# Designs tried in a protein design run: peptides against a protein of PDB entry 6B4J. Part 231

Target 1, 315 residues: chain A of PDB entry 6B4J
Amino acid sequence: DITMQWYQQLQDASMQCVLTFEGLTNSKDSQAKKIKMDLQKAATIPVSQISTIAGSKLKEIFDKIHSLLSGKPVQSGGRSVSVTLNPQGLDFVQYKLAEKFVKQGEEEVASHHEAAFPIAVVASGIWELHPRVGDLILAHLHKKCPYSVPFYPTFKEGMALEDYQRMLGYQVKDSKVEQQDNFLKRMSGMIRLYAAIIQLRWPYGNRQEIHPHGLNHGWRWLAQILNMEPLSDVTATLLFDFLEVCGNALMKQYQVQFWKMLILIKEDYFPRIEAITSSGQMGSFIRLKQFLEKCLQHKDIPVPKGFLTSSFWRS

## One batch from the design tools (peptide; made by RFdiffusion4, then SolubleMPNN)

Design b1_p27_4_s1
Fold by OpenDDE base, seed 4:
Structure b1_p27_4_s1 (fold): chain B 315 residues (1-315), chain A 27 residues (1-27)
Amino acid sequence: as target 1 above (315 residues)
Amino acid sequence: SESSKWLKEELEKIEKEEEKRREEARR
């Protein structure tokens, strides 16, 4: 399976990255620890500062991240920080930055769906300039949300239940599995972030270049999801999240083909979702149903709430 | 169904395009 090979390749690359900077992370030296912490803060704080407030502020954040990744010194916590402070600094920063982007999907976007767009446009722009960060974003995303690949992890003989739950994307702490609502919320955030990344381009970059991970991957994701058996509650939830965020963009790009896909969802896939949906899970199903019916009726998918406008970039 | 056949055809196209992109990236 080409998809699974791709998944594994990204995971392997991520693991290799971790091994590369292990010396920095495991160092007992006080200076190394300080450098690690400074680099970690320099990588993650700017991402946490991303907001919908002003395009100018977003540009500043982008420039800071790009500068850091380019080996230039940046100010963080009142200190000058550079990836050149340690031979493993760049790998570490790329990994932590990518991890932080995914965490923002998992946390911030999960709670505030509109936050997907400013985070995604920065991530996309950084990915364009730093492909390794993009690969690591995918690796982190895929590991936390296998549905973003998409694939459904399978229980293997001899596997602990907790490990299987973690593979499915659940958090397990102190032998307690995460509640389903919290799980779905986190998965939703990550899918929404992904759906935003694949459609957004940094406006100050070379827009003539091909998107490093564009809407074609969205089309792939959608096609693959629809070729899989639906998973209870998960499929309906994430399909809605995905289409709400990138459906308009997919519609514009794929036109007639997109509508064929939407009809397929309504006519062929919906009954399959319904068949596995319990009474307690009807909320997600109904939401998806209503969305699709509205879109088909109007022959339009609305631009998602929070989509960045020209006015945002002028602010 | 006709829709299912269409979906399979789209998946095949996607796969071919991905293979092409991977080959181009290796050059």
Scores: peptide ipSAE 0.559, ipTM 0.922, DockQ to the pose 0.272
Fold by OpenDDE base, seed 2:
Structure b1_p27_4_s1 (fold): chain B 315 residues (1-315), chain A 27 residues (1-27)
Amino acid sequence: as target 1 above (315 residues)
Amino acid sequence: SESSKWLKEELEKIEKEEEKRREEARR
């Protein structure tokens, strides 16, 4: 399976990256520990500062991240920090930055769906200039949310139940599995972030270049999801999240083909989702149903709430 | 169904396009 090969390649690259900076992370040297902490803060704090407040502030954050990745010194925590402070500094920063973007999907976007767009446009712009960061974003995303690939992890003989739960994306702490509502909330945030990344371009970049991971990957994701058996509650939830965020963009790009896909969801896929939906899970199913019915009736997918406008960039 | 057949055809196109992109990236 070409999709699984791609998944594995990204995971291998991520693992190799971790091994590359292991010397920095495992160092007992006091100076190396300080450098590690400074680099970690420099990589992650700007991402946490991303907000919907002003386009000018978003540009400042982008410029700071890009400067750091370009080997230029940046101010962080009152100190001048550069990836050149350690031979493994760049790899470490790229990894931690990518991890932080996915974490913002998992936490911030999960709680505030509109936050997907400012985070995604920065991530997309950084990905365009630093492809390795993009690959690491995918690796982190795929590991935390296999449904973003998409695939459903399978239980293998001899596997511990907790390990299987982790493979499915559940958090397991002290032998306690995460509640389903919290799990779905985190998965939703990550899918929404992904759906935003694939459609957004940094407005101050070279617009003549092809998106490094564009809407064609969204079309692929949708087609692959629909070719899979639905998973109870998960499929209905994430399909809604995805279509709400990038459905308008897919409609504009794929036109007639998009509507064929939407009809397929309503006529062929809905009955399959319904058949596996329990009474307690009807909320996600009904939400998806209502969304699709409205879109088909109006022959339009609305622009998602929180989509960045020209007025945002002038602020 | 006609829709299911269409989906399979679309998946085949996607796969071919992805394979082409990977081959181009290895060059």
Scores: peptide ipSAE 0.561, ipTM 0.923, DockQ to the pose 0.247
Fold by OpenDDE base, seed 5:
Structure b1_p27_4_s1 (fold): chain B 315 residues (1-315), chain A 27 residues (1-27)
Amino acid sequence: as target 1 above (315 residues)
Amino acid sequence: SESSKWLKEELEKIEKEEEKRREEARR
């Protein structure tokens, strides 16, 4: 399976990255520990500062992240920090930055869907300039949300239940599995972030360049999801999340083909979702159904709430 | 269904495009 090969390749690359900077992370040297912490903060704090407030602030954050990745010193926590402070600094920062972007999907976007767009546009812009960060974003995303690949992890003989739960994307702490609502919330956030990334371009970059991971990947994702047996509650939830965020963009790009896909969902895929949907899970299904029916009726998908406008960039 | 057939055809196109991209990346 080409999709699984791609998944594995990204995971392998991510693992290799971790191994590369293991010296930095495992160092007992006080100076190395300090550098690690400074680099970690420098990589992650700017991402946490991303907000929907002003385009100018977003640009500052972008510039700071880009500067850091470019080997320039940046101010973090009152200190001058550079990836050049350690030979493994760049790899470490790229990894932690990518991880943080995905965490923002998992946490911030999960709670505030509109936050997807400012985070995504920064991520997209950084990805354009730093492709390795993009690959690592995918690796982190895929690991936390297999449904973003997409694939549905299966239980294998001899596997511990907890390991299976983790593979599914559940958090398991002290032998307690995450509640389904929290799980879906996190998955939704990550899918929404991904859906935003694939459609957004940093406005201050070279727009003539091809998007490093554009809407064609969204189209792929959608096609692959629809070619899979649905997973209870998960498929309906994430399909809605995805289409709500990037459906308008897909509609504009794929036009007639997009509508064929929506019809396919309504006519062919809905019955399959319904067949596996319990009474307690009907909410997600109904939400998706209503969304698609509305879109088909109006022959339009609305621009998602929180989409960045020209006025945002002038602020 | 016709829709299902269409989806399969679309997936095949996607796969071919992905293969091309991978080949290009190896050059």
Scores: peptide ipSAE 0.559, ipTM 0.922, DockQ to the pose 0.245
Fold by OpenDDE base, seed 3:
Structure b1_p27_4_s1 (fold): chain B 315 residues (1-315), chain A 27 residues (1-27)
Amino acid sequence: as target 1 above (315 residues)
Amino acid sequence: SESSKWLKEELEKIEKEEEKRREEARR
């Protein structure tokens, strides 16, 4: 399976990255520890500062992240920080930056759906300039949300239940599994972020280049999801999240083919979702149903709330 | 179903495009 090979390749690359900077992370030297913490803050704080407030602020954040990744010194926590402070500094920063982008999907976007767009446009722009960061974003995303690949992890003989739950994307702490609502909320945030990344381009970059991970990957994701058996509650939730965020963009790109896909969802796939949906899970099902019916009736998918406009970039 | 056949054909196109991109990147 080409999809699983791609998944595994990204995971392997991520693991190799971790091994590369292991010397920095495991160092007992006080200076190395300081450098590690400074680099970690420099990589993650700018991402946490991303907001929907002003395009000018977003540009400043982007420039800071790009400068850091380019080996230039940046100000962080009142100190000048550079990836050149340690031979493993660049790999470490790329990994932590990518991890933080996915974490913002998991936390910020999960709670505030509109936050997907400013985070995604920065991530897309950084990905264009730093392809390794993009690969690491995918690796982190796929590990936390296998449904973003998509695939459904299977229980293997001899596997601990907790390990299986973690593979499914659940958080397990002190032998307590995460509540379903919290799990779905986190998965939703990550899918929404991904759906935003694949459609957005940084406006101050070289737009003549092809998007490094564009809408064709969204089309792939959708086709693959529909070729899989639905998972209870998860499929209905994430399919809605994905279509709400990038459905308009897919409609514009794929036109007639997109509507064929949407009809397929309604007529063939939706009954399969219904068949596995319990009475307690009807909320996600109903939401997807209403969305699909509205879109098909109007022959349009609305632009998602929070989509960045020209006015945002002038602020 | 006709819809299922169409979906399979679309997946095959996607796979071929991905293979082509991978070959071009190795060059």
Scores: peptide ipSAE 0.555, ipTM 0.922, DockQ to the pose 0.268

Design b1_p27_4_s2
Fold by OpenDDE base, seed 3:
Structure b1_p27_4_s2 (fold): chain B 315 residues (1-315), chain A 27 residues (1-27)
Amino acid sequence: as target 1 above (315 residues)
Amino acid sequence: SESREWLKKQLEEIEEEEKKRREEAAR
């Protein structure tokens, strides 16, 4: 399976990255520890500062991240920080930056869906200039949310239940599994972030280049999801999240083919979801159904709330 | 169903496009 090969390649690349900077992370030297912490802060703080407030602020954040990745010194915590401070600094920063983007999907976007767009446009722009960061974003995303690949992890003989739950994307702490609602909320945030990334381009970049991970991957994701048996609650939730965020963009790109896909969802896929959904879990399915039926009726998918406009970039 | 056959065709096209992109990136 080409999708699973791609998944594995990204995971392998991520693991190799971790091994590459292991010297920095495991160092007992006080200076190395300081450098590590400074680099970690320099990589992650700008991402946490991303907001919907002003395009000018977003540009400043982007420029800071790009400068850091380019080997230029940046100010962080009142100090000048550069990836050149350690031979493993660049790999470490790329990894932590990518991890932080996915974490913002998992946390910030999960709680505030509109936050997907400013985070995604920065991530997309950085990905265009730094492809390795993009690959690491995918690796982190796929590991936390296998449904973003998509695939549904299977229980293997001899596997511990907790390990299986973690593979499914659940957080397990002190032998306590995450509540379903919290799990779905986190997965939703990550899918929404992904759906935003694949459609957005940094407006100050070279727009003549092809998007490094564009809407064709959205089309792929959709087609693959629909070719899989649905998982209770999960599939209905994430399909809704995905279509709400990038459905308008997919509609514009794929036109007639997109509408054929929506009809397929209604006629072929809804019965499959319904068949596996208990009466107590119908909420996610009903939401998806209502959304899709409305889109089919109006022959339109609305632009998602929080979509960045030209006025945002002039602020 | 006709819809499922159409979906399979879409998946095949996606795979072909991915193959082409990989071949181009390797050049």
Scores: peptide ipSAE 0.616, ipTM 0.935, DockQ to the pose 0.286; fails the geometry check
Fold by OpenDDE base, seed 4:
Structure b1_p27_4_s2 (fold): chain B 315 residues (1-315), chain A 27 residues (1-27)
Amino acid sequence: as target 1 above (315 residues)
Amino acid sequence: SESREWLKKQLEEIEEEEKKRREEAAR
């Protein structure tokens, strides 16, 4: 399976990255620890500062991240920080930056769906300039949300239940599994972030270049999901999240083919979702159904709330 | 169903495109 091979390649690359900076992370040296902390802050704080407030501020954040990744010194916590402070600094920063982008999907976007767009446009722009960061974003995303690949992890013989739950994307702490609602919120946030990344381009980059991970991957994701058996509550939730965020963009790009896909969802896939959905889980399915039926009726997918406009970039 | 056959065709096309992209990236 090409998809699973791709998944594994990204995971392997991520693991290798961790191994490359292990010296920095495991160092007992006081200076190395300080450098690690400074680099971690320099990589992650700018991402946490991403907001919908002003395009100019977003540009400043982007420039800071790009500068850091380019080996230039940046100000962080009142200190000058550079990836050149340690031979493993760049690998570490790329990994932590990518991890932070995914965490923003998992946390910020999960709580505030509109936050997907400013985070995604920065991530996309950084990915364009720093492909390794993009690969690491995918690796982190895929590990936390296998549904973003998409695949459904399977229970293997001899596997501990907790390990299986973690593979499914659940957090397990002190032998307590995460509540389903919290799990779905996190998964939703990550899918929404992904759906935003694949459609957005940094406006100050070279727009003539091909998107490093564009809408073709969205089309792939959608086709693959529909070719899989649905999971209760999960599939309906994430399919809605995905279509709400990138459905308009997919519509514009794929036109007639996109509408054929929506008809397939309604006529072929909805019955399959409904068949596995309990009465207590019907909420997610109903939401998806209502959204899709409205879109089919109007022959339009609305632009998602929070989509960045020209006015945003002028602010 | 006709819809499922269409979907399979779309997946095949996607796979072929991905293969081409990989081949181009390896050149």
Scores: peptide ipSAE 0.620, ipTM 0.935, DockQ to the pose 0.275; fails the geometry check
Fold by OpenDDE base, seed 1:
Structure b1_p27_4_s2 (fold): chain B 315 residues (1-315), chain A 27 residues (1-27)
Amino acid sequence: as target 1 above (315 residues)
Amino acid sequence: SESREWLKKQLEEIEEEEKKRREEAAR
């Protein structure tokens, strides 16, 4: 499977990255620990500051992240911080930055869906300038949310149940598995972030270049999901989240083909979802069905709430 | 169904495009 090979390559690259900065992370030296902490803060704090408030502030955050990744000193916590402070600094920062973007999907976007767009546009812009950060974003995203690949992890003989649950994307703490609602909320946030990334470009970049991970990956994801057997509650939830965020963009790009895909979802895929959905879990399916039927009726996919407009960039 | 056959064709096209992109990136 070409998709699984690609997924494995991303995971291997991510693991290799971790190995490259192991010296920094495992150092017992007080100065190395300080550098690690300063670099971690410099990489992650700007991402946490991303908001829907003003385009000018978003630009400042972008410029700070880009400066850090470019080897320039940045101010963080009242200190001058640079990736040049340690030979492994750049790899560490790239990894932690990518991890933080995915974490914002998992936490912030999960709770506030509109936050997907400002986070995604920064992530996309950084990815364009720093391809390794993009690959690491995908690695983190796909590991936390295998449904974003998409694939459904399988239970292997001899595997502990908790390990299987973690592979499925569940958090397991103190031998307690995460509640389904919380799991779906986190997965939704990550899918929404991904759906935003693949359609957004940083407006101050060189727009002549091709998007590093564009809507063609969205089309692929959609086609692959529809070729898989649905998973109860998960498939209906994530398909809705994906189409709500990037359906308008896919409609504009794929036009007639996109509408054929929606008809296929209604006629072929809905019966398959319904067949595996219990009466108590029908809510996610009903939401998807209502959304898609409305879109087919109106022959339009609405622009998602929180989509960044020209007025945002003038603020 | 005709719809499933259409989907399979779309997947084949996607795979071909991905193969082409990988081949181009390797040159």
Scores: peptide ipSAE 0.619, ipTM 0.936, DockQ to the pose 0.264
Fold by OpenDDE base, seed 5:
Structure b1_p27_4_s2 (fold): chain B 315 residues (1-315), chain A 27 residues (1-27)
Amino acid sequence: as target 1 above (315 residues)
Amino acid sequence: SESREWLKKQLEEIEEEEKKRREEAAR
């Protein structure tokens, strides 16, 4: 399976990255520890500062992240920080930055769906300039949300239940599995972030270049999801999230093909979802159904709430 | 169904495009 090979390749690359900077992360030296912490903060704090408030602030954040990744010193926590402070600094920062982007999907976007767009446009812009960060974003995303690949992890004989739950993307702490609602919320946030990334371009970059991970990956994701047997509650939830965020963009890009896909979802895939959906889980399916039926009726998918406008960039 | 066959065709096209991209990246 090409998709699974791609998944594994990204995971392997991510693991290799971790091994590469292990010296920095495992160092007992006080100076190395300080550098690590400074680099970690420099990589992650700007991402946390991303907001829907002003385009100018978003640009400042982008420039700071790009500067850091470019080996330039940046101010963080009142200190001058550079990836050149340690030979493993760049790899570490790229990894932590990518991890943080996905974490913002998992947390911020999960709670505030509109936050997907400013985070995504920065992530997309950084990805364009720093492809390794993009690959690491995917690696982190895929690990936390296998449904973003997409695949549904399966229980294997001899596997511990907790390990299976973690593979599914659940958080397991002290032998307590995460509640389904929290799980779905996190998965939704990550899918929404991904759906935003694949359609957005940083407006101050070279827009003549192809998107490093564009809407074709959205089309791929959609096609692959629909070729899989649905997972109860998860598929309906994430399919809705995905289409709500990037459906308009896919519609514009794929036109007639996109509408064929929606018809397929309605006529072929809905019955499959419904067949595995319990009465208690019907809410997610109903939401998806209502959304698609409305889109088909109106022959339009609305621009998602929070989509960045020209006025945003002038602020 | 016709719709499923259409989907399979889309997946095949996606796979071929991905193959081409990988081949190009290897050059």
Scores: peptide ipSAE 0.618, ipTM 0.935, DockQ to the pose 0.258

